# Designs tried in a protein design run: peptides against a protein of PDB entry 5Z08. Part 100

Target 1, 168 residues: chain A of PDB entry 5Z08
Amino acid sequence: RQKDEWAKKTSSLMKQLDWFIGEHLGAMLAAEELGGPVVGELMEIDPDDLSAGFNAHGKLKKATSQPDLDRRQRRIDDIWGPQDEQGQAHKRKRGADEALAASAEMRDLIEQLMNKLVEAGGDNSATYVEIPRESAAARFLVRSKVAMFHPNDARRLRLVDFGRDLDD
Target 2, 222 residues: chain B of PDB entry 5Z08
Amino acid sequence: GLPRLIDAIEEASKIPAKRRQTPIKPTIEKLTTHLYTHGASPDSLLRLADLLTLRNHLDQASLAAITRNLYPSSTVSDEVVLRFIGALGHGQLKPTLALQALFLRWLVMVYHLLENPGVLGQVYGVLFDLLDTAAIRPQLCHLLALVTRRKHVRPFRIQAILTLSRQTGGDPNLTGLLRVFKNYYPEIIVGDATKGRASAFKHPDPQWRQHLDEIQQRRSEA

## One batch from the design tools (peptide; aimed at target 1 Q16)

Design b2_p30_3_s1 (made by RFdiffusion4, then SolubleMPNN; from b2_p30_3, 16 letters changed)
Fold by OpenDDE base, seed 5:
Structure b2_p30_3_s1 (fold): chain B 168 residues (1-168), chain C 222 residues (1-222), chain A 30 residues (1-30)
Amino acid sequence: as target 1 above (168 residues)
Amino acid sequence: as target 2 above (222 residues)
Amino acid sequence: SLLDQYGDAQDRLRQLIEEISEAIAKLLAA
């Protein structure tokens, strides 16, 4: 009985987390990855606004399309290139794709972190997840104080054990 | 004048170096010379902050040279400050961490010229959350040491800096920041983390300060 | 403001993860 209640509660909270990541956090993480202001007067970052890139004022620029140069060069050309309607559509799609990718990365990372915490059975050395890069997702978790990097290895991330750290 | 130099650089910044009809370096040198001699007005500072913080086709050496000569002739607006703060952290469109360190150093050196120093207090969380970024940590700790007020010294931030201090083997800049925290809450048990060498957060560039003072004095006499 | 939204997002994420962690811990103890 109690086990079933906690299972249901866990499932409900996981759904809330998934929704929160998808609806709110993904766009913010994508904005951070895109070099958007983590800080400032930007109200709701519309995914459409992410696609436009950030102008010289840290304000969303309207989207311009240029051809298959290096992904990095495309982004600069997307920021500064001539604003045509096709460019706006491609940027909107790109911003949406980046928000989705950021959401997926955050979800996957949280899942891995939680799984490792459960599997470790209280061994803190076994709770670390290897991360391929310092992503916006990883940094956000650390900033939120829900995860921490290994002291000697920034490629290792662990979830904060809220159950143990409250009793010490 | 300075606005025309900025116009030329803004236009050149939109074009890849290989596609420019004229080299930009002579224009950058004229700009930096002008900035060194006269400083930048609030309007020019905003435009330059945009050039420095936004992804464009300017080379890192040019961006660094502009930043090193970014003397305000007047005050520094909240908008200018927020441009530099918004440029901090990791991200594909963010400036390099080396350039971000120069921005933080600049903010430290012009802190007394901010129209509203409270603006940095409003973004304190964002600044604090970047302390894990080793490349900018020295300048970030210095800026935080200036900005920190009692309201910012929260239990969770105390614990965070203690944890990070342990993880970094007692970074002197973190130890310095912990001492600033202890000034507001003397009861903070800093343990072994403060037994180490702490940064004194001295002015990063006394010559730059002197030159800034000379530029600022010319404004008060006019 | 983005700052407020970001702060709120951090707080909300933390709350959710804390609650999930608690629920998992209780589930494992049951």
Scores: peptide ipSAE 0.289, ipTM 0.434, DockQ to the pose 0.245
OpenDDE base, seeds 1, 2, 3, 4: peptide ipSAE 0.288, 0.284, 0.286, 0.290; ipTM 0.392, 0.460, 0.437, 0.406; seeds 2, 4 fail the geometry check

Design b2_p30_3_s2 (made by RFdiffusion4, then SolubleMPNN; from b2_p30_3, 19 letters changed)
Fold by OpenDDE base, seed 1:
Structure b2_p30_3_s2 (fold): chain B 168 residues (1-168), chain C 222 residues (1-222), chain A 30 residues (1-30)
Amino acid sequence: as target 1 above (168 residues)
Amino acid sequence: as target 2 above (222 residues)
Amino acid sequence: DWLDQYGDAHDTLRQLIEQISESIAKLKKL
């Protein structure tokens, strides 16, 4: 009985996570990958500074010329903005494809991280996933305090073991 | 030519049927006839994917007719694939589940023409998470059976299929997908969920395949 | 507005993963 309840709870939460990634997080991650705002580092940035875009390290780039800003802001607006008419459809669609790709990357990464944690049986050395690049997804997980990079290898990421911290 | 037919349909798709000056049905019939005869170029295929996946004023019968005649004359780009994948699932702005099932069936039938089959592997999670949607599950399981690699066969996905199989009373498509997983990990305990009949994932339309091959051959001779 | 959503997104993701991790841990003990 309890096992079935926890299995149902786990399944429900996994569905919620998948929905959250697909409906919310994917577009945000896509915006970051397209050189839009970094998810979470922006809390200290004036909306006017959002215009500067982000460097490869997630830091605000110096204000480059206005025309590139309008393209990025339009992409974000095309992803998040109200669905008005025709010319927005192609831009929205490119944004939707990037959001889909970002969602897929995040799902796969979380999945790998969770599986490694479960398989490791308590061996911390076995919990690391090799990541091909420092993606928006990987950075987001680290900023969310959900994952940690290996101290000596930024290509290795592990999930924070919230299950142990609850039993200790 | 095909571009002009697409232009006319794109313009008509922006206007509610009651406000159109001319019926669109004759133009749809010309389009579907052209597609059946010549197929769609990569550029035309992308534009048609847009018409099929974006919310517009085209009727479901017209969208289904275009999808059933969506023969690629060449390869299928990642962009076209992502359009169809992005159209999947629940949402007010998404195509009907019936149309989504046709898109998945189309992806199965053109899988060998993808410029990069790996693109489907990149969106594997998105596809996998839709398995609970009964209306698209048969085609989705078939597509996943083609796309699945060792890297996708993970303990949580195994458990998810087993759980969903129990919840669905042993859907043969899920059993078929679990057999694909077992090919990569023979040690997967399939339990009672896979004692049932599995889908063989046969080609969904042999006539469509034959006609596609004829269209593709004409490209190789040109 | 969107910045507040990003803060909320980090917290939402963390909460979901934490709850999932807890649920998996409980499942392993049963």
Scores: peptide ipSAE 0.449, ipTM 0.412, DockQ to the pose 0.245
OpenDDE base, seeds 2, 3, 4, 5: peptide ipSAE 0.438, 0.451, 0.439, 0.439; ipTM 0.437, 0.413, 0.431, 0.435; seeds 3, 5 fail the geometry check

Design b2_p30_3_s3 (made by RFdiffusion4, then SolubleMPNN; from b2_p30_3, 14 letters changed)
Fold by OpenDDE base, seed 2:
Structure b2_p30_3_s3 (fold): chain B 168 residues (1-168), chain C 222 residues (1-222), chain A 30 residues (1-30)
Amino acid sequence: as target 1 above (168 residues)
Amino acid sequence: as target 2 above (222 residues)
Amino acid sequence: SPLDQYGDAHDELRRLIEEIAIARAKEKKL
């Protein structure tokens, strides 16, 4: 009975989290990914620098001229550029698509972080998720004090274990 | 140790430079070397915040040198933050605007180490009202970009930034802050103010960040 | 807006993740 109550509570909270990410965070994260202002603390990295990714030592990779980065930057310019009427509908659609993409990235990252925390069984070294890039999602989690980067590897992110202090 | 160095500087700060029996510069150099190597504990940070923010007889170069080496070894308390915020603005008893800009830059660089980041949100109005002060505006906009939440994005503040942006010829830092506001309210019509170059609010000092991370790591291993 | 109910998005995300972590930890202990 009590286990079922906690399972139901977990399910309810997960639904709330999914809703919160989709309805609220997605647009803000998309704005950050689109070289808009960082939603909170770690405005440290230029979107262009973010696009380059980080090496295994947390150093910025050289910006590979990937045409898809030009799409995100174009989406910035399209979202923030001059509002021509025909451009507005395409801009709104592009903004919505980026918000959906950012929401998906955040959901996937949180899921991976939570799963790794459960799998690690208390071993802190096993709680790290390898992230392909420092994303707006990853930075937002760190700024929210719910995740931490590995001290020696900015590609490794772990969830803060809020459950440990639940000693009896 | 660090407390003894702070004691010596506190005593020297009470005396005009021309009336000191011994030069304070060697003690400042020892302090800055210690801070660079070990960082400052929460207690030491509070004492140093008082030395930096309260009117005393320390020279501007010494105050700037301490601020540039003010690496926290741990967290930054609300009290330390509020000392620096209280030192902002115009007044004969306040630090110079150049030193205030260094304090704001420091707050940006240590923002992730704040015990309660919400403390800056509580003083948001105080920070926002200083945007007309050109000498601190770049660092102030960066700090506000970090601190801004939906509750802070009010019509009167949007209008204030738009007005100030026009008056300043489109300061890129104000444009950057308006972009932060627009993230919370996409419907904000920024007009010509967003057509200009916006500041990206990059980390002010990557080397300082790296060194801070090294100091913070040593604490987690102890 | 719905966000006005959540206040700070960072705080709300933290609250949700913290409560989920606690709920999962309690579920696992039972």
Scores: peptide ipSAE 0.470, ipTM 0.427, DockQ to the pose 0.279
OpenDDE base, seeds 1, 3, 4, 5: peptide ipSAE 0.466, 0.465, 0.469, 0.465; ipTM 0.423, 0.435, 0.437, 0.438; seed 4 fails the geometry check

Design b2_p30_3_s4 (made by RFdiffusion4, then SolubleMPNN; from b2_p30_3, 18 letters changed)
Fold by OpenDDE base, seed 5:
Structure b2_p30_3_s4 (fold): chain B 168 residues (1-168), chain C 222 residues (1-222), chain A 30 residues (1-30)
Amino acid sequence: as target 1 above (168 residues)
Amino acid sequence: as target 2 above (222 residues)
Amino acid sequence: SLLDQYGDAHDQLRLLIEQISESVAKLLEL
């Protein structure tokens, strides 16, 4: 009985989270990825990652991969390109696609974080998810104090265990 | 006038430096000279905030020079504040952390000119959630020290500062922010990691303040 | 306002994740 009630409550809350991500957060995360307003920013950049990733002028070393240059150029072109009706429609469609992608990334990341927390059985070292990149989603979770980066590896993210912090 | 200088810079910002027909540096120098002499109107501040915060083809030195001369001639709108807050943190399209630190420093220096100081309180979470970003932490803690009210001092934020203070070996700026929190909740125990020297959050640039006051006074006499 | 949406988004996400974490923890205790 109690187990079924907690399972139902968890399921209901997950649905609310999915709705919240899809309807509200995805667009904001997409805006952040597009250089718009930031949704809640705790970013642990290791000073070493800052030093390795940022030149002495605070610029991220250009990731040498050609595909990222084209995406960046397209974003500048979307900001400053001709505001014709076709350009506006394409901008709206692209904004919607980026919001959907950001929503999916956030959902997947939260799911992985929750699964790792459950699987770890209380071993904090086993709760880390490896993230391929520092996404707006990952940053938002850290910012929301929902997740934390590994102190020595910004590619590792764990969920904050709210259940344990109540007993200490 | 200032609007025409902004127009020229906006157009140049759309074009990569190698493809520009004319060097932008002389126009940036005219802009910064104008800003230093007269300040920026609310409308000009918004346009300049967009130039500073949106990804464009302007060089970092030009963006930093504009930011260092971004004297408001009047008030600072919520929209201008939000542009700068929205530009904080990590992302491929965000300004550099060095430029973000200048934005936070600017917000500290113009805090008394905000049309609605409460706007920063509304985005308190966003700001607080950047504290682990070492490159902007000094200016961010200073801004948070100005913005923090009782409603913002929550147990999870207290714990987060304490945790981050331990992780950073007792950053004086975090200790300073925790002292601000303690003003609202005296019962907050400052752990051993926070026994260090706290930042006093002094004005970051007294000369900039004086020059701002001179610009603001000229408006009150007109 | 956009501001209210951002502040609310963090608080709402945190609240949801906290509640989920609590509910999952309680579920695992049973």
Scores: peptide ipSAE 0.282, ipTM 0.388, DockQ to the pose 0.248
OpenDDE base, seeds 1, 2, 3, 4: peptide ipSAE 0.280, 0.265, 0.280, 0.290; ipTM 0.379, 0.383, 0.352, 0.469; seed 4 fails the geometry check

Design b2_p30_4 (made by RFdiffusion4)
Pose (drawn by RFdiffusion4):
Structure b2_p30_4 (pose): chain A 102 residues (1-31, 98-168), chain B 214 residues (1-190, 199-222), chain P 30 residues (1-30)
Amino acid sequence: RQKDEWAKKTSSLMKQLDWFIGEHLGAMLAAEALAASAEMRDLIEQLMNKLVEAGGDNSATYVEIPRESAAARFLVRSKVAMFHPNDARRLRLVDFGRDLDD
Amino acid sequence: GLPRLIDAIEEASKIPAKRRQTPIKPTIEKLTTHLYTHGASPDSLLRLADLLTLRNHLDQASLAAITRNLYPSSTVSDEVVLRFIGALGHGQLKPTLALQALFLRWLVMVYHLLENPGVLGQVYGVLFDLLDTAAIRPQLCHLLALVTRRKHVRPFRIQAILTLSRQTGGDPNLTGLLRVFKNYYPEIIVSAFKHPDPQWRQHLDEIQQRRSEA
Amino acid sequence: TELLLSLLSPEQVVRYYVEEISIARRRAAA
């Protein structure tokens, strides 16, 4: 099957993203850098792992977030995540993976 | 003759205006005239795109003059297209929004000359996420309308464009893009973009006809 | 790809990778 290529591509891309977060983004967020990289990655991992865990239940895809997390503000500003409209301490990913003809 | 002018504009581009041993306006005019007559080669286009895209000491009037006369001879590379795409939106590395509108207008006018028009499809999300920026929204919508293929019409983009249409009170450029979306998915709840400058289109056609000569 | 990533802002780079990873995971699950 062609499955593990979609796995190989994902494992390869995940590493490239983590490299970008550590090398470039964490430092930008500081304005320590290492702390910002770890929390951004943990947040993205939690965000992505849940979006698929819901499959169809769009309502269950919110994660709890500290009050003034800069990682969530960046992710919302970059249009990769959205706060819950009723309260801003839960967060979901934008659901890039969902496609009508997937 | 053209590369020499670019070499001069590049050097002047590195130092402030008052420190220039010569006014640059006469040299900018020579470049503008040459581009009007002969067009810009693929390589010259790449160098000009760097000058238009990177932060330098060139003034706005000179950059706009160059952009307005950026008729390609032959084709438009991905290297050129991506530089203009990367120049879009807010950020200290990026050019003014006014120039960005000119770049987007230019990409629409030269869309048929791209070596790899699919490259815009590979950055579709970069273009789309910028629709909130009103200063460049009309030009963004026109370009997105040319670039949209079925694979790009995803539910999250459908919802995002509907929300933006409601919040802006109904931007006709947004509804024009939604029309293109509906062509791929008629299930969706319901300006046919014209060429932005016909004279420029005509002048480009004249310059492009030289490609048939040998 | 390298040229594209070099020209993108941090926000756009994150956006690109998150989209591609999300699509790939969904296709792998399918």

Design b2_p30_4_s1 (made by RFdiffusion4, then SolubleMPNN; from b2_p30_4, 11 letters changed)
Fold by OpenDDE base, seed 4:
Structure b2_p30_4_s1 (fold): chain B 168 residues (1-168), chain C 222 residues (1-222), chain A 30 residues (1-30)
Amino acid sequence: as target 1 above (168 residues)
Amino acid sequence: as target 2 above (222 residues)
Amino acid sequence: MDLLLSLLSPEQQVRLYLEEISELIAKAKA
């Protein structure tokens, strides 16, 4: 009975987290990866706002100011394409695709981190996930204080053990 | 009345100070005088919480003056509490750490007026994870000392306090919080971290408390 | 979790989700 209630609540919370990642967090992570603002420095970034690109300071490009496109901005513009109607449609699609990719990366990273913590059976050395790069997702989890890098290896990330009890 | 003063400040908050036709300072002074005399209703508290926590063109002195006079005339809703909690930490859209310290101090001073004190227990992790921020740590530890229950005392949090206590050279607020933890689990091995001076978490402003009590009494007579 | 969680930052929301999930998983295994 009690275990079944905990399992149901866990499933419900996982679905809510998954929804939050897909509907809100993915677009913000994609913006950060594309050289936009750090997650939480701007209010909810509409995927449509991703299509506008970001200036060298991570601010949303207002449609009017094409300042001298730095190399990063050129890459963003190369990612987002020309401002014609077809280019805008391609930009919107690419923004949506990047938000989906960032959402998938975050979901996968959380799953790996949780699985490693469970598999380690209390061995802290076995709790680390190897990450290919310091992604926006990895940085976000560290800023959120839910994950920590290995002190000697920034490619190794572990989940904080929130579930450990004192009565264990 | 108070709603019209809030309306005027909300409209002024959308405009940079250099572009305002009239100085907002006289309206802020009227607002703070009204708040000091009558307090803020739940609806007014919510609107003022938005003005204090959302990025706008109000100056820091005005925001601090409003916060120092933010006397509830009634209860404090979960929504008002969570607006202040959401405004904590680092970020370009977040209030200054000085203003965040005033918010935490306010939450301590109005804790007994919360509609649901349990809301702070639900966001306990969010509060706890800010302990590394030195500028807000004194008020944060005081709030955590009020909010902490047995369920919040976890191995990772004990270790986090012990680590941070060593890094800070034994901050008395952390020592105070660790003593609160030890009250729930006497068996916690804290080593030398509890032997030092601890904060007593006394009320931050006795005069503010007295004035709040006077405002709250007028509500019970009305 | 309550609709009021939307008043928190993304970092704060994810922190609360993962803590609560981790605690529930640990309780279910005990």
Scores: peptide ipSAE 0.665, ipTM 0.885, DockQ to the pose 0.702
OpenDDE base, seeds 1, 2, 3, 5: peptide ipSAE 0.665, 0.665, 0.665, 0.664; ipTM 0.885, 0.885, 0.885, 0.884

Design b2_p30_4_s2 (made by RFdiffusion4, then SolubleMPNN; from b2_p30_4, 14 letters changed)
Fold by OpenDDE base, seed 5:
Structure b2_p30_4_s2 (fold): chain B 168 residues (1-168), chain C 222 residues (1-222), chain A 30 residues (1-30)
Amino acid sequence: as target 1 above (168 residues)
Amino acid sequence: as target 2 above (222 residues)
Amino acid sequence: MDLLLSLLSPEEQVRYFIQQISELKRKYLA
């Protein structure tokens, strides 16, 4: 009975986390990957704002006509295409695709980290997940204090063991 | 009455100070005087918690004055507590750290009036994870010292306090919190981290406590 | 709880979820 209640509560929390990743966090992570603000600095990033691009300081580029398109903004504009109606539609679609990709990456990373922690059976050396790159997702988990990089290898990430008890 | 004063302040809070037709300060003074004399009902506390924790156009001095006079006439609901807890930490939508410190101090001073003291235990992790924020750490450690139970004393939290204690050069508030942990698990090896000066977590404001007791007594007689 | 989550930063929310899930998983896997 108690184990079933804990399993149900765990499932509920996983669903809530998954929802949060998909509805909010994915877009913010995508913005960070694209050179936008760090996750949490802008609480409301409209996926449409992702299409507007970010200035060199990671701030949403207000439509001010400043001629010196920073190389990064040129790259964003090159990536997102011309400012015509078709270009805007392509920009919105690409922003949505990047948010979906970032959501999927975060979900997969959390799952891998949790699975490795369980599989390690208390061996801290076996808890590391190999990551292909330092992603916004990986950095976010470290900033959230739920994951840590290996001190000598930034391609190895582990989950903090919050479940460990002193009576264990 | 108090509800009408809150109504006026809520409406004023939506408008930038430069665009207000009337100065809000006289209304804030009436509110704080009323709170000092009569306290706030549970419903009024909830409304005031929203005014204090949500981003609005009220000035910091007014928010601080309300918080310093936020005497409950009755109990404090879980919802009021959660609003204050949710307002803690860094973020553009969060109150200033100075105001957050006042909220934590308030929670310490009204802890005995919570409808459900267990609510703070449920959000223990949220509170604990804010210990790296130096500006709120003194009041946060005091609140955690009241809230901590055996179930909260975990290896990762012990390690977090030890690490932060080293980084801060042995903050007395962290040392005090670690001593609270040792009360539940005497076997915890904390090394030199507990040998230093520790905070005693005394009541932050004895005069405020006395005045609160007077307000609470009037309720029991009514 | 839902009220609190709505007030937390993204980092705080994810940390809340992962901590709670980790603690519960250990309890039911034991």
Scores: peptide ipSAE 0.604, ipTM 0.817, DockQ to the pose 0.745
OpenDDE base, seeds 1, 2, 3, 4: peptide ipSAE 0.604, 0.602, 0.606, 0.600; ipTM 0.817, 0.815, 0.819, 0.809; seeds 1, 3 fail the geometry check

Design b2_p30_4_s3 (made by RFdiffusion4, then SolubleMPNN; from b2_p30_4, 11 letters changed)
Fold by OpenDDE base, seed 1:
Structure b2_p30_4_s3 (fold): chain B 168 residues (1-168), chain C 222 residues (1-222), chain A 30 residues (1-30)
Amino acid sequence: as target 1 above (168 residues)
Amino acid sequence: as target 2 above (222 residues)
Amino acid sequence: MDLLLSLLSPEEQIRYYIEQISILRRKYLA
């Protein structure tokens, strides 16, 4: 009975986490990967704002007509296409695709971290997940104090063992 | 009455101080006087919690004055508690750390008036994860000392306190919290971290407590 | 709880979810 309640609550929290990743966190992670603000510095990034690109200071470029578009911004604008209606639609679509990709990466990373911790059976050396790169997702989990890099290898990430009990 | 004073302050909070037609200070003084004399009802507490925790154009001195006079005339709801807890930590939209310390001090002083003391136990992790914030750590450790139960004493939290204690040179508040953990698990190996001076977590303001008790007594007689 | 989550930063929210899920998962798997 109690175990069933814990399982149901776990399932509910996992669904909420999945929703949070998809609806909010994914866009913020995508913005960070694109050279925008670090996750949490800008609380509400509309996927539409992702399409506008970010300046060198990580601020949303307001459509100010100033001609000195730095080469990086031209590259973002080139990546997102011309300011015509088709270009704006391509920008919005690409922003949505980047947010979806970031959401998927975060979900997969959390799943791997949680599974690896369970599989390790208490061996801390076996709890590390190999990550292909230092992603915004990986950095975010470390800043959130839920994961830690290996001291000697930034390609190895482990989850904090929150579930360990003293009565175990 | 108190609701009208809150209305006036809410409207003023939407406007930058330089653009206000009338100074807000006299209204704040009336509010704080009323709170000191009568306390705040649950509904008034919720409205005041929003004013204190949400980003607005009120000055820090006014917010601090309201917080120092925030006597509940009745109980404190879960919603009021959660508003204050949500205001803790770092962020552009969060109150100053000085104001957060006053909120934590307030929660300690009104802990016995919570409608559901268990609400703080449900958000224990949120509170615990703020221990690295030096400016709020004294009041935070005091609140955690009140809230801690056996279920909260976990290996990762013990390790976190021990690590932070070493990094801070043995903060007495962390030592005090670790002693609370040892009350539930005497077998916890804390090494030399507990041999130092520990905070006793005494009531932060005995005069405030006495005045609160007088306000609460008037409610019981009505 | 929903109110609280809405007031937390993204970092605080993710930490809340991962901590709670980890604790509960260990309890029902034990």
Scores: peptide ipSAE 0.663, ipTM 0.871, DockQ to the pose 0.753
OpenDDE base, seeds 2, 3, 4, 5: peptide ipSAE 0.663, 0.663, 0.662, 0.662; ipTM 0.871, 0.871, 0.866, 0.870

